# Peptides against a protein of PDB entry 1BH9, part 117

Target 1, 89 residues: chain A of PDB entry 1BH9
Amino acid sequence: FSEEQLNRYEMYRRSAFPKAAIKRLIQSITGTSVSQNVVIAMSGISKVFVGEVVEEALDVCEKWGEMPPLQPKHMREAVRRLKSKGQIP

## One batch from the design tools (peptide; made by RFdiffusion4, then SolubleMPNN)

Design b2_p30_6_s3 (from b2_p30_6, 13 letters changed)
Fold by OpenDDE base, seed 1:
Structure b2_p30_6_s3 (fold): chain B 89 residues (1-89), chain A 30 residues (1-30)
Amino acid sequence: as target 1 above (89 residues)
Amino acid sequence: SMSVAERLEAFLAELKEKYNLTDEQVEALK
């Protein structure tokens, strides 16, 4: 890894959605209380999902010959590409 | 009835299918 890649990985690794916020969000959608394990699972999946989108967006940014920070157009294109690859529904 | 662990595994399996996750990604959630 380059220093920049390592830094991004470390930031990702240490990042987490607040459990309380995730719990409230899920409950607002489902209309029922959810268990701690469900919150853990959903938090983890959300982290993986966001990580994949951001990584794809960085790739898009680079391929377009542009430099960070990421812009909405990079995120939109990333989602499009991931859908095309079947990596997200 | 299913234990908490069994229910979690079933849930993760469902999520894996729905969001096309790899085994590695699923394991990372545990």
Scores: peptide ipSAE 0.026, ipTM 0.522, DockQ to the pose 0.057
Fold by OpenDDE base, seed 4:
Structure b2_p30_6_s3 (fold): chain B 89 residues (1-89), chain A 30 residues (1-30)
Amino acid sequence: as target 1 above (89 residues)
Amino acid sequence: SMSVAERLEAFLAELKEKYNLTDEQVEALK
């Protein structure tokens, strides 16, 4: 890893979705209460998903010859590319 | 009937398939 990549990874590692917010979101979708384990799993999956999208978006930004911060256009293109690669549904 | 642990494993398996997760990523969620 470059120092920049390492720094981004460290920030990623330290970031997390708050359990309360995840729980509320899931419950709003399911219409019923969910277990703590489900919250943990969904929180982790969400983090992985966001991480993958951000990683792709940074790649898009770089390939377009642009500089951070990421913009919505980078995120949209990232999602499109990940879908085309079959990495996300 | 399935235990909580078994239900969680099944759920994780579904997520793994849906989002093309690696075994390492799945384990990191536990």
Scores: peptide ipSAE 0.026, ipTM 0.529, DockQ to the pose 0.055
Fold by OpenDDE base, seed 3:
Structure b2_p30_6_s3 (fold): chain B 89 residues (1-89), chain A 30 residues (1-30)
Amino acid sequence: as target 1 above (89 residues)
Amino acid sequence: SMSVAERLEAFLAELKEKYNLTDEQVEALK
């Protein structure tokens, strides 16, 4: 890893979705209350999902010969590519 | 019946399978 990559990875590792917001979101979908552990698990999987999209977007940005920050066009292309690969529905 | 901990483990197992997570990723969710 480059220093920049390491820094991004560390930021990713330390980042998390607000538990309260995730709880509210899940409950709005399920219509029932959820446990703290479920919130933790769902927060984690959501983080993984976002991480995969961002990773792909960074790859797109690099392949296009562009530099960060990521732009909407990178995110759109990332999603398209992930769908084509069957990694996301 | 399963305990909360057991249910969580089962859920994580499902997520692992559904999203093709590594063991490391699963452990990171705990």
Scores: peptide ipSAE 0.026, ipTM 0.527, DockQ to the pose 0.050
Fold by OpenDDE base, seed 2:
Structure b2_p30_6_s3 (fold): chain B 89 residues (1-89), chain A 30 residues (1-30)
Amino acid sequence: as target 1 above (89 residues)
Amino acid sequence: SMSVAERLEAFLAELKEKYNLTDEQVEALK
């Protein structure tokens, strides 16, 4: 791993969605209260999903000869590529 | 019946399969 890659990974590992926000979002969708474990699981899968998109976007940025911070164009292209690969719906 | 912990593990396993997560990614969620 490069130092930059390791640093990004560390930032990813330390990042998290606010539990309260996730709980409210889930409850708004389900129409009922959810347990703490459901919030934890959903927060986790969301983190993984965002991580995959961001990783692809960073790859796009690099391949286009650009540098962070990521821009909307990188995110849009990342999603397109991931869909093409069948990694996301 | 399954305990809360067992139900959570089952759910995570389902998510792993559905979204093609690695074991490392799953463990990172805990």
Scores: peptide ipSAE 0.026, ipTM 0.529, DockQ to the pose 0.049

Design b2_p30_6_s4 (from b2_p30_6, 14 letters changed)
Fold by OpenDDE base, seed 2:
Structure b2_p30_6_s4 (fold): chain B 89 residues (1-89), chain A 30 residues (1-30)
Amino acid sequence: as target 1 above (89 residues)
Amino acid sequence: SLSVKEMMEKFLEELKKKYNLSDEQVKALM
């Protein structure tokens, strides 16, 4: 990995979704309260999912000869590509 | 209950495997 990639992965590893927001979202879907472990699990899943999308978007940005920050067009193309690959629904 | 707790722990372990989450990553989310 390049130093830039390492820095991005470090920032990714340090990032997390707000627990309260995740809890509220889950509860809105399930209609019931959820445990802390469920919130942690869902936060992790969400982080991985977003991480995969962002990684693909960065690849798109690079392939298009552009530089960060990522723009909506990069995110849209990333999602399209991942769907095409069957990596996301 | 103990059974529910064990089931939840097993579920978390399976999620870790499925989504390639390390113990450190899970801990960081706590």
Scores: peptide ipSAE 0.024, ipTM 0.511, DockQ to the pose 0.043
Fold by OpenDDE base, seed 1:
Structure b2_p30_6_s4 (fold): chain B 89 residues (1-89), chain A 30 residues (1-30)
Amino acid sequence: as target 1 above (89 residues)
Amino acid sequence: SLSVKEMMEKFLEELKKKYNLSDEQVKALM
């Protein structure tokens, strides 16, 4: 790993969606209260999902010969590519 | 028919399967 890759990984590892926000989001979708375990599971899955998108976006940025920070165009292309690969719906 | 709770539990299990996550891995991400 390069130093930059390690730094990005550390930032990702330390970041998290606020539990309260995730709980409210889930409840807005389901129309009912959810358990803490559901919030934890959904938070973790969401973090993995975001991580995959960001990783793909960084790959896009590099392949286009561009430098960080990521721009909306990188994120859009990342999502498109992940969809085409069947990695996300 | 399934309750909302049961549907969510099944959905979470499918997501964990999709991303190959154990319960311990999910907790470690928090």
Scores: peptide ipSAE 0.028, ipTM 0.536, DockQ to the pose 0.055
Fold by OpenDDE base, seed 5:
Order: C-alpha cells, then sequence, then structure tokens
Structure b2_p30_6_s4 (fold): chain B 89 residues (1-89), chain A 30 residues (1-30)
C-alpha cells in the first residue's frame, strides 16, 4: 500500500458516527427505541456505506484527472456509478 | 425459541456478514 492509501485507511478507521445521532435516526425510521447493539450495527453499516461512496468518488476524481479535495460532482458521479453497479439502491 | 439477547447477537452476526464487517470494525464502534 502507498502512504496515501494507508493514510486514507487510517482516517477511515478512526472515523465514527456519533452514537446519539445514529440512535435518533434509527428511532425516527422505526418509531421506537433501539438497543445500543443495534446502534453499533447500524453505525458499522453506515460507515461501510460512506466508505464505499468515498472510495468510488476518489476513483472518479482520479479517472477525471483531477486533484483532491473531493467535490460535489465527484460524489454525485460516485453515487450514480454505485447505483448503476447495483451496490446501492 | 431464542432469547432477546440471542436474537440480537444473531442479528449482529447477520449484519456483519451482509455488510462485510469484521469483528475489529464492530469493536472500534463500541
Amino acid sequence: as target 1 above (89 residues)
Amino acid sequence: SLSVKEMMEKFLEELKKKYNLSDEQVKALM
């Protein structure tokens, strides 16, 4: 792995959604209280999802011959591609 | 039938499998 790849991985690994925010979001969807384990699981799922979107956006940025930071156009294209691949709804 | 605790544990395992989460990743969120 390159230093850049390792740095991105470390930043990803260290990132986390606030538990309170995730809990509120889940409760908004389910209409009921949820356990901390459900919050942990959903936090993990959300992190993986965001990670996949960011990874795709970085690939888009690179393929377009552009330099960081990521721009909204990269994120929009990433989502489009992931939907096309059936990786996200 | 499974207890609530057992059901939750099974749910977590299924989610981990579905979204390719490692035990380390889950632990990091706790």
Scores: peptide ipSAE 0.025, ipTM 0.529, DockQ to the pose 0.045
Fold by OpenDDE base, seed 3:
Structure b2_p30_6_s4 (fold): chain B 89 residues (1-89), chain A 30 residues (1-30)
Amino acid sequence: as target 1 above (89 residues)
Amino acid sequence: SLSVKEMMEKFLEELKKKYNLSDEQVKALM
């Protein structure tokens, strides 16, 4: 890892979705209570997903010759690229 | 037909496969 990558990783590692919020969100979608394991799994997967999108957006930003912070246009392009690559639905 | 619980479990398993994540890895991401 480069220093920049390491810093991003550390920030990413320290971030987390609140379990209660994730639980409520899932329950609102499913209409039923979910186990803690479901919450943990979905939270983790969501974190991975967000991390991938952010990393792609940073790559977009760099390739466009722009500087942080990330803007909505970077995020939109990131999602588009990831979809194109088949990495996200 | 599958129960909601079974559907959720299958969905999670598919997501885990898609992202190549173990249960331990998922838990570690919290």
Scores: peptide ipSAE 0.026, ipTM 0.523, DockQ to the pose 0.056

Design b2_p30_7_s1 (from b2_p30_7, 17 letters changed)
Fold by OpenDDE base, seed 4:
Structure b2_p30_7_s1 (fold): chain B 89 residues (1-89), chain A 30 residues (1-30)
Amino acid sequence: as target 1 above (89 residues)
Amino acid sequence: EKKKREELLKKALEKLQELILEKLLEEAAK
């Protein structure tokens, strides 16, 4: 798909990961305080994760001969493929 | 201790990714 389409998802992705929210989420999971550096790292990894999932989903959509917008089935298949590739656990 | 911390963070990341995926699915379902 076009770079423009990917850019729209990137813009959405960037707005979805405020540090404060990520920090709270991580701390709720770990049960302990988290440093800013960890939050930054986790935010970055999350950003990359979203990008990879979305890009893979777009690839799935295209390979299935379908057109955007992405549907849940594309996302689920993307995750399956990414796991198969060892890109995500 | 370091390994324990790393494992904890790994689990946190996995949970975070799961939550992100849920949000992505919700968005895609709109």
Scores: peptide ipSAE 0.482, ipTM 0.855, DockQ to the pose 0.808
Fold by OpenDDE base, seed 2:
Structure b2_p30_7_s1 (fold): chain B 89 residues (1-89), chain A 30 residues (1-30)
Amino acid sequence: as target 1 above (89 residues)
Amino acid sequence: EKKKREELLKKALEKLQELILEKLLEEAAK
């Protein structure tokens, strides 16, 4: 699949969370300041996560005999499958 | 202490992933 929706997901994957926002989120959980490297790592992991979910959702869509655009049901099923496979928490 | 930090970071990551999923669902709903 290579429809425009995939491009939007790619754009989202790359820019959805500014480093500053990620830093604030992490700090809200840890209660302490976090290094730039940790923020970078967390950002990277997040981007990979988006890719994995979208990829799985596309697989779900295809296996269900459907075509893009992806729908919420595809995303939800993708997450369930990835969790069952231990690929995401 | 190291394990504690790692656990906190894990929780942070999980929270971030939850937010991402919400956004992905929002995008898919368009």
Scores: peptide ipSAE 0.531, ipTM 0.870, DockQ to the pose 0.823
Fold by OpenDDE base, seed 5:
Structure b2_p30_7_s1 (fold): chain B 89 residues (1-89), chain A 30 residues (1-30)
Amino acid sequence: as target 1 above (89 residues)
Amino acid sequence: EKKKREELLKKALEKLQELILEKLLEEAAK
């Protein structure tokens, strides 16, 4: 699918990662306070992660001869493929 | 100490990504 379609979805998902929320989440996991720079880095990586998943899902959707919007089955398959490729944990 | 911090952050990132995947699935289900 077009880069435009991907970008729109990525931008939408990125809005779900405000610094404050990410900071709290990280701290809940690490048990310690984290710096702003760490939050920024983690947020950035998370945004890239979303993009990679969505891109793969769109690829799955296309390869299956289907059209957006993405469905859970596309996302699940995308995750499996990305894990297989070693691109995500 | 840095290694410990990095490891903790790595684990945090992995957990965050897991959460993100769950949210992505939830959104796709709408």
Scores: peptide ipSAE 0.481, ipTM 0.857, DockQ to the pose 0.861
Fold by OpenDDE base, seed 3:
Structure b2_p30_7_s1 (fold): chain B 89 residues (1-89), chain A 30 residues (1-30)
Amino acid sequence: as target 1 above (89 residues)
Amino acid sequence: EKKKREELLKKALEKLQELILEKLLEEAAK
């Protein structure tokens, strides 16, 4: 794919989730405070999730014989495929 | 007790992933 699309993938892969924001989000859902280790774990899992979705979306785009940039339909199909493969819940 | 905590964390993770997906879709739509 193009350098632009590759760059986007790298940006997602290198992205870091703000711990404070993740902590607040988790707490709002669970209704209780969470440990720093839980936040770190959730952040890590989220980062991997982003990478897997983008990588799968690139594969979808290529297999559909389409050119970048990635479109919402590629992302949606990527998620469906990853769920089918059991790679994401 | 541990099972309840794990279930809550699982739900939190799923909600987080949903939000992330929404952001990814938004960026892809630009």
Scores: peptide ipSAE 0.478, ipTM 0.855, DockQ to the pose 0.818

Design b2_p30_7_s2 (from b2_p30_7, 15 letters changed)
Fold by OpenDDE base, seed 4:
Structure b2_p30_7_s2 (fold): chain B 89 residues (1-89), chain A 30 residues (1-30)
Amino acid sequence: as target 1 above (89 residues)
Amino acid sequence: MEKERQEKLEKAKRELMEQILEELLEEAAK
């Protein structure tokens, strides 16, 4: 990765999904109330998951000879590659 | 004004991240 990509990636990795957003998302999916522990667990899992997708997308962007910021096409290709690798369903 | 702006920014941030996660989960489920 270029210095710009690494810097952007590092800033992203330092961020986290707000607990409120995670809670709302899970509850919208399950239709039931969610405990704080579930929110904490899901926030951690989601952080890792999104981080891996973004990392793959950055790699896609670089391999395509393009520069940040990431575009939807990079994210879609990242998901495709991760599925191909068996990293995600 | 600054506090109100900050609150709006935080709200937007939460909504954006929620949408991103939702879309990623939907895609991963396909």
Scores: peptide ipSAE 0.050, ipTM 0.494, DockQ to the pose 0.039
Fold by OpenDDE base, seed 2:
Structure b2_p30_7_s2 (fold): chain B 89 residues (1-89), chain A 30 residues (1-30)
Amino acid sequence: as target 1 above (89 residues)
Amino acid sequence: MEKERQEKLEKAKRELMEQILEELLEEAAK
């Protein structure tokens, strides 16, 4: 990645889903209350996952000869590629 | 019991990932 791309990537890496939002989301899926440890674990998983998607999108952007910021087309292509690799559902 | 818990966790993980993807795509399109 270029320095600009790396900087943009790091901006995403610094972000995180709020604990409350993660808790609510998990509970909506499971239908039951979740422990604090589960929220922490899922928060970590979510961050890593988002990072992987963003990283793939940045790679797409670079390969297309374009520069940040990421656009919807980069995200769509990233998702497609990750699905084809079996990295995401 | 432990196996069942793990299966539920995997299901939640998968659904969470799908929801995050949807959110990311929607946000990127704004």
Scores: peptide ipSAE 0.107, ipTM 0.583, DockQ to the pose 0.594
Fold by OpenDDE base, seed 1:
Parts: C-alpha cells; structure tokens; sequence
Structure b2_p30_7_s2 (fold): chain B 89 residues (1-89), chain A 30 residues (1-30)
C-alpha cells in the first residue's frame, strides 16, 4: 500500500456508525428492542467489517494500477473477492 | 430460547452487513 492508501485505511478503521443508528437498524430488522450490549457488539462487528472491505478495496485499487479515492468498481470487486475467500457470505 | 436468540442475532448481522455494503457503494458513488 502507498502511504495515502494506508492513511485512508486508518481513517476508515477509526470510523464507526452511531449507536443510535445501529440500534434503529437492528430494531428494524428484528422488530423488537435490543439491549445496549447487542448494539455495542454489532457496532464492533460493523466497524471490523467496514475495515475489511476497505482494505480489500484498496488492494484492488492498487492492483488495478489506480489511486484513491475508492470508486464503486473497487468496492464491488472487493466484495466479490471477499465472498470468494469465504470472508463474507 | 438461546438458539432463537442466536438465530436472530445472526440474521441481524447478515442484514446489517448487506445494508452497510449498500451504503458504502452509495457513498463511493457520490
């Protein structure tokens, strides 16, 4: 990775979805209220997931001989590769 | 009860991941 790619990756690693948004989303899915611990756990999972996708997308971008910012094509290819690796369903 | 709780959690996890992916793609397109 280039320095720019690493810096961008770190920015994404430090990002997180607001607890309120996560809670609302989960409740929309489950149809019931969720505990604070569930929100915390899901928030952590989401953060890790985003990091993995971004890392893969940056790798795709670099391998294609391109530079950030990431484009939709990089994200789509990243998801495809992660699925192929069994990282995500 | 525990099994049902786990299944609900896994379902929520999968759907959340799918929604995050959609959000990421939308943001990348902006």
Amino acid sequence: as target 1 above (89 residues)
Amino acid sequence: MEKERQEKLEKAKRELMEQILEELLEEAAK
Scores: peptide ipSAE 0.109, ipTM 0.597, DockQ to the pose 0.779
Fold by OpenDDE base, seed 3:
Structure b2_p30_7_s2 (fold): chain B 89 residues (1-89), chain A 30 residues (1-30)
Amino acid sequence: as target 1 above (89 residues)
Amino acid sequence: MEKERQEKLEKAKRELMEQILEELLEEAAK
């Protein structure tokens, strides 16, 4: 990554999903209530997951010789690459 | 019991990641 891309990545890493939103989403999936510890764990996992997608997209952007901000094409390519690596579903 | 809970958690994790990914792609396409 270029210094600029790393700096932008740090901005994305600072983001976090709201606890309430994560709890509701998990409960929607499981069909039952979940503990606060599970919400905290899943919140952290979600944060890391988004970071990995963004990081891969930034890498795609750089390898294509392009500059931020990220575009949909970078995100789509990042997803394809991460899926092929088995890093995401 | 514990194994069953772990399996359910892993299933929820996968489904959560899939939903988050879908939302990210939809938002990026706007």
Scores: peptide ipSAE 0.100, ipTM 0.569, DockQ to the pose 0.519

Design b2_p30_7_s3 (from b2_p30_7, 10 letters changed)
Fold by OpenDDE base, seed 2:
Structure b2_p30_7_s3 (fold): chain B 89 residues (1-89), chain A 30 residues (1-30)
Amino acid sequence: as target 1 above (89 residues)
Amino acid sequence: SEEERRKKLEEALEKLFEKILEELLEKAAE
């Protein structure tokens, strides 16, 4: 899909967890407090991640000869493909 | 250690990704 079409799904790219929640999650794993910069970095990386998944999902949708809105099957396939490409964990 | 911290951060990031994916799937199901 074109950038214009992708913009229709910017809502997905805007999906984010509150900084406080992200901070708590990270701290629960690291066992120590994390700096605001780390939280910001994680938030940014997450945003990029969402963008990549959504963009791939739109590509999947198109390749399957389907049209938006995205469905769970598109998201699942997108994740599979991105993992296969080593683009996401 | 720095390596241990990195690994923990990576784990945290992965868990965050999983939560994000769940949210995306939920939204896509609407």
Scores: peptide ipSAE 0.341, ipTM 0.783, DockQ to the pose 0.864
Fold by OpenDDE base, seed 1:
Structure b2_p30_7_s3 (fold): chain B 89 residues (1-89), chain A 30 residues (1-30)
Amino acid sequence: as target 1 above (89 residues)
Amino acid sequence: SEEERRKKLEEALEKLFEKILEELLEKAAE
């Protein structure tokens, strides 16, 4: 498959999880203010995470003989496989 | 402590991943 789907989901993630939102989420859990560097790092890690999930989902979609766009079943299966491989927690 | 901070950050990361997955699933359902 083309990388267009990957970029689409990454762009969506960026829209849904801007730095401000990420910062608020972290602070809601830690109970204290977090540095900009922590937010940047968390954002970067999240980007990699999304990329891995979408890539795996595309692989699942293809292996099932289906075509994009990705569906929830592809995403769920991707996460299961990635966890099984130990690539994500 | 540093260990507590690390654990809190790890927890935050896990929660963030969960949130991202929920949003991705929602988007894929649209």
Scores: peptide ipSAE 0.351, ipTM 0.786, DockQ to the pose 0.915
Fold by OpenDDE base, seed 5:
Structure b2_p30_7_s3 (fold): chain B 89 residues (1-89), chain A 30 residues (1-30)
Amino acid sequence: as target 1 above (89 residues)
Amino acid sequence: SEEERRKKLEEALEKLFEKILEELLEKAAE
């Protein structure tokens, strides 16, 4: 799909990752406080991660000859492909 | 140690990704 479609989706998704929320989540996992820089880094990485998944999902959707909006099957296939390519853990 | 800290952060990131994926799937299901 077009870069415009991807950018719009990424914009909305990124807004769901405020520093406070990321900090709380990380601290709940690590059991300890994290520095501001770590939160910033994790937030940035998360945004990139979402972008990569969505981009791949849109590609899957297109390759399957389907139209937006993305469906769970597109997301699942995207994750599989990205893992296969070593682009995500 | 820094090595231990790095591994903990990597683990946290992995779990964060899993949580994000769950949310993405939920949104896609709407």
Scores: peptide ipSAE 0.338, ipTM 0.784, DockQ to the pose 0.819
Fold by OpenDDE base, seed 3:
Structure b2_p30_7_s3 (fold): chain B 89 residues (1-89), chain A 30 residues (1-30)
Amino acid sequence: as target 1 above (89 residues)
Amino acid sequence: SEEERRKKLEEALEKLFEKILEELLEKAAE
């Protein structure tokens, strides 16, 4: 793939999720306070999730014989495949 | 209970993933 696509992959892989935002979201759903350790764990898992989705999407794009950049259809297919393989919820 | 807490955290994780995916799709559409 092109340098641009690899750069985008790295950008997604290195993306940081604000702890405060994650904490607020989790507490909004659970209805109670959440420890910093849980927030850190959720942040780490989310970062890995992004990396796996992008990497799988790149594989989908290549297997479909298409060229970058990644399109929504590649990411949607990537998610379906990752779920079927039990790699993401 | 611990089981209830686990289920709530799993729900939170799924919703977080959905939100992240929406953002990724938006970026891919640009």
Scores: peptide ipSAE 0.345, ipTM 0.785, DockQ to the pose 0.831

Design b2_p30_7_s4 (from b2_p30_7, 15 letters changed)
Fold by OpenDDE base, seed 1:
Structure b2_p30_7_s4 (fold): chain B 89 residues (1-89), chain A 30 residues (1-30)
Amino acid sequence: as target 1 above (89 residues)
Amino acid sequence: MEAERERLLKEALEALFEKILEELLKLAGE
């Protein structure tokens, strides 16, 4: 589909999860310090998640017989499907 | 203690996923 929108998602995937931000988020929930390895793992999982959601959304869009760009309804449906498959929490 | 750590990490992951979804929805809405 459209290279432009996909590039925006790719840029988000690459830039939205710096270690410091991930660490702060985790620590805000755990209330304690978090190891570097946990931060690395969480960052990696996050990047994979973005890719999986976008990939599934593209599939949804295509299967619905619709044209790009992706819309929120495609993203929401993608998440529902991934959850039902047990691929995301 | 291990179970508690796992629970907390799971909660963190879920929170992160929610944030990611929110951002993806914003991008899709632009």
Scores: peptide ipSAE 0.480, ipTM 0.835, DockQ to the pose 0.818
Fold by OpenDDE base, seed 2:
Structure b2_p30_7_s4 (fold): chain B 89 residues (1-89), chain A 30 residues (1-30)
Amino acid sequence: as target 1 above (89 residues)
Amino acid sequence: MEAERERLLKEALEALFEKILEELLKLAGE
């Protein structure tokens, strides 16, 4: 498949979830301070989520008989499937 | 109190997922 696109997704997964940003997001919702462990957990969950979505999207693309690069339609379908499986909220 | 914390964390996670999905869609549009 498109190694270049996959590399972009991997780079995103590695860099898109700085602790400070995650902490701010959580605190904006909870209205209270957030422990480092919670931030770390949320970061980890986020990274797993990215991987699951991309993996499912690749599966969708393949099952539809299409070739990479992934398109928004693959991502959207992946999310629908993962929600159906109860793997993501 | 535990339930409320859990609810809020779930809400935070969902919000984070929404943002992630938006970014993935942007990447897929490139």
Scores: peptide ipSAE 0.474, ipTM 0.834, DockQ to the pose 0.799
Fold by OpenDDE base, seed 4:
Structure b2_p30_7_s4 (fold): chain B 89 residues (1-89), chain A 30 residues (1-30)
Amino acid sequence: as target 1 above (89 residues)
Amino acid sequence: MEAERERLLKEALEALFEKILEELLKLAGE
């Protein structure tokens, strides 16, 4: 699918993970400083995650015999499936 | 100690994914 919705997801993927924000989030959990390389890796993984979830959600939508646009239920099911596949924690 | 670091990083990753999912859900709800 090449919907406007997919474009919004792409825009989100490209803009939502600045290093500073990722670093702050990690540090809020670890309570200690985080290396730049970890931040870079986490940012990259996050971008991949967005893509994988959206792709899986599209597959869910199709397999359920439904039509775009994606709905929250597709996203939630996508995550469940990705976890079961061991592709995400 | 290394196990602790790995655990914390895993928690961070999970938290990040949850935040991402929340945003994706919002987008899907639009």
Scores: peptide ipSAE 0.477, ipTM 0.834, DockQ to the pose 0.759
Fold by OpenDDE base, seed 3:
Structure b2_p30_7_s4 (fold): chain B 89 residues (1-89), chain A 30 residues (1-30)
Amino acid sequence: as target 1 above (89 residues)
Amino acid sequence: MEAERERLLKEALEALFEKILEELLKLAGE
């Protein structure tokens, strides 16, 4: 599919989860300090999640016989499918 | 206790996933 759009998603996956941001988010919820290991794990899981959603959306787009770029409907359908498979919460 | 820690971390992960989904939808809408 569109190399340009996929590149944007890849750039997002690479840059959206710096340790400091992840740590702040977790601590805002837990109210306590979070270890580096937890932050690293959460960051890694987040990156995997992005990849799974985009990959599923690409599959949806192809199966629907549609052409790039990915649209919100592909993303929403991807999430529904991944939830039904138990692959995401 | 440990059970509470696990619950809170799960809650944090779910919140993070929601934020990610919102961002992906924004990117798809561009």
Scores: peptide ipSAE 0.483, ipTM 0.837, DockQ to the pose 0.856

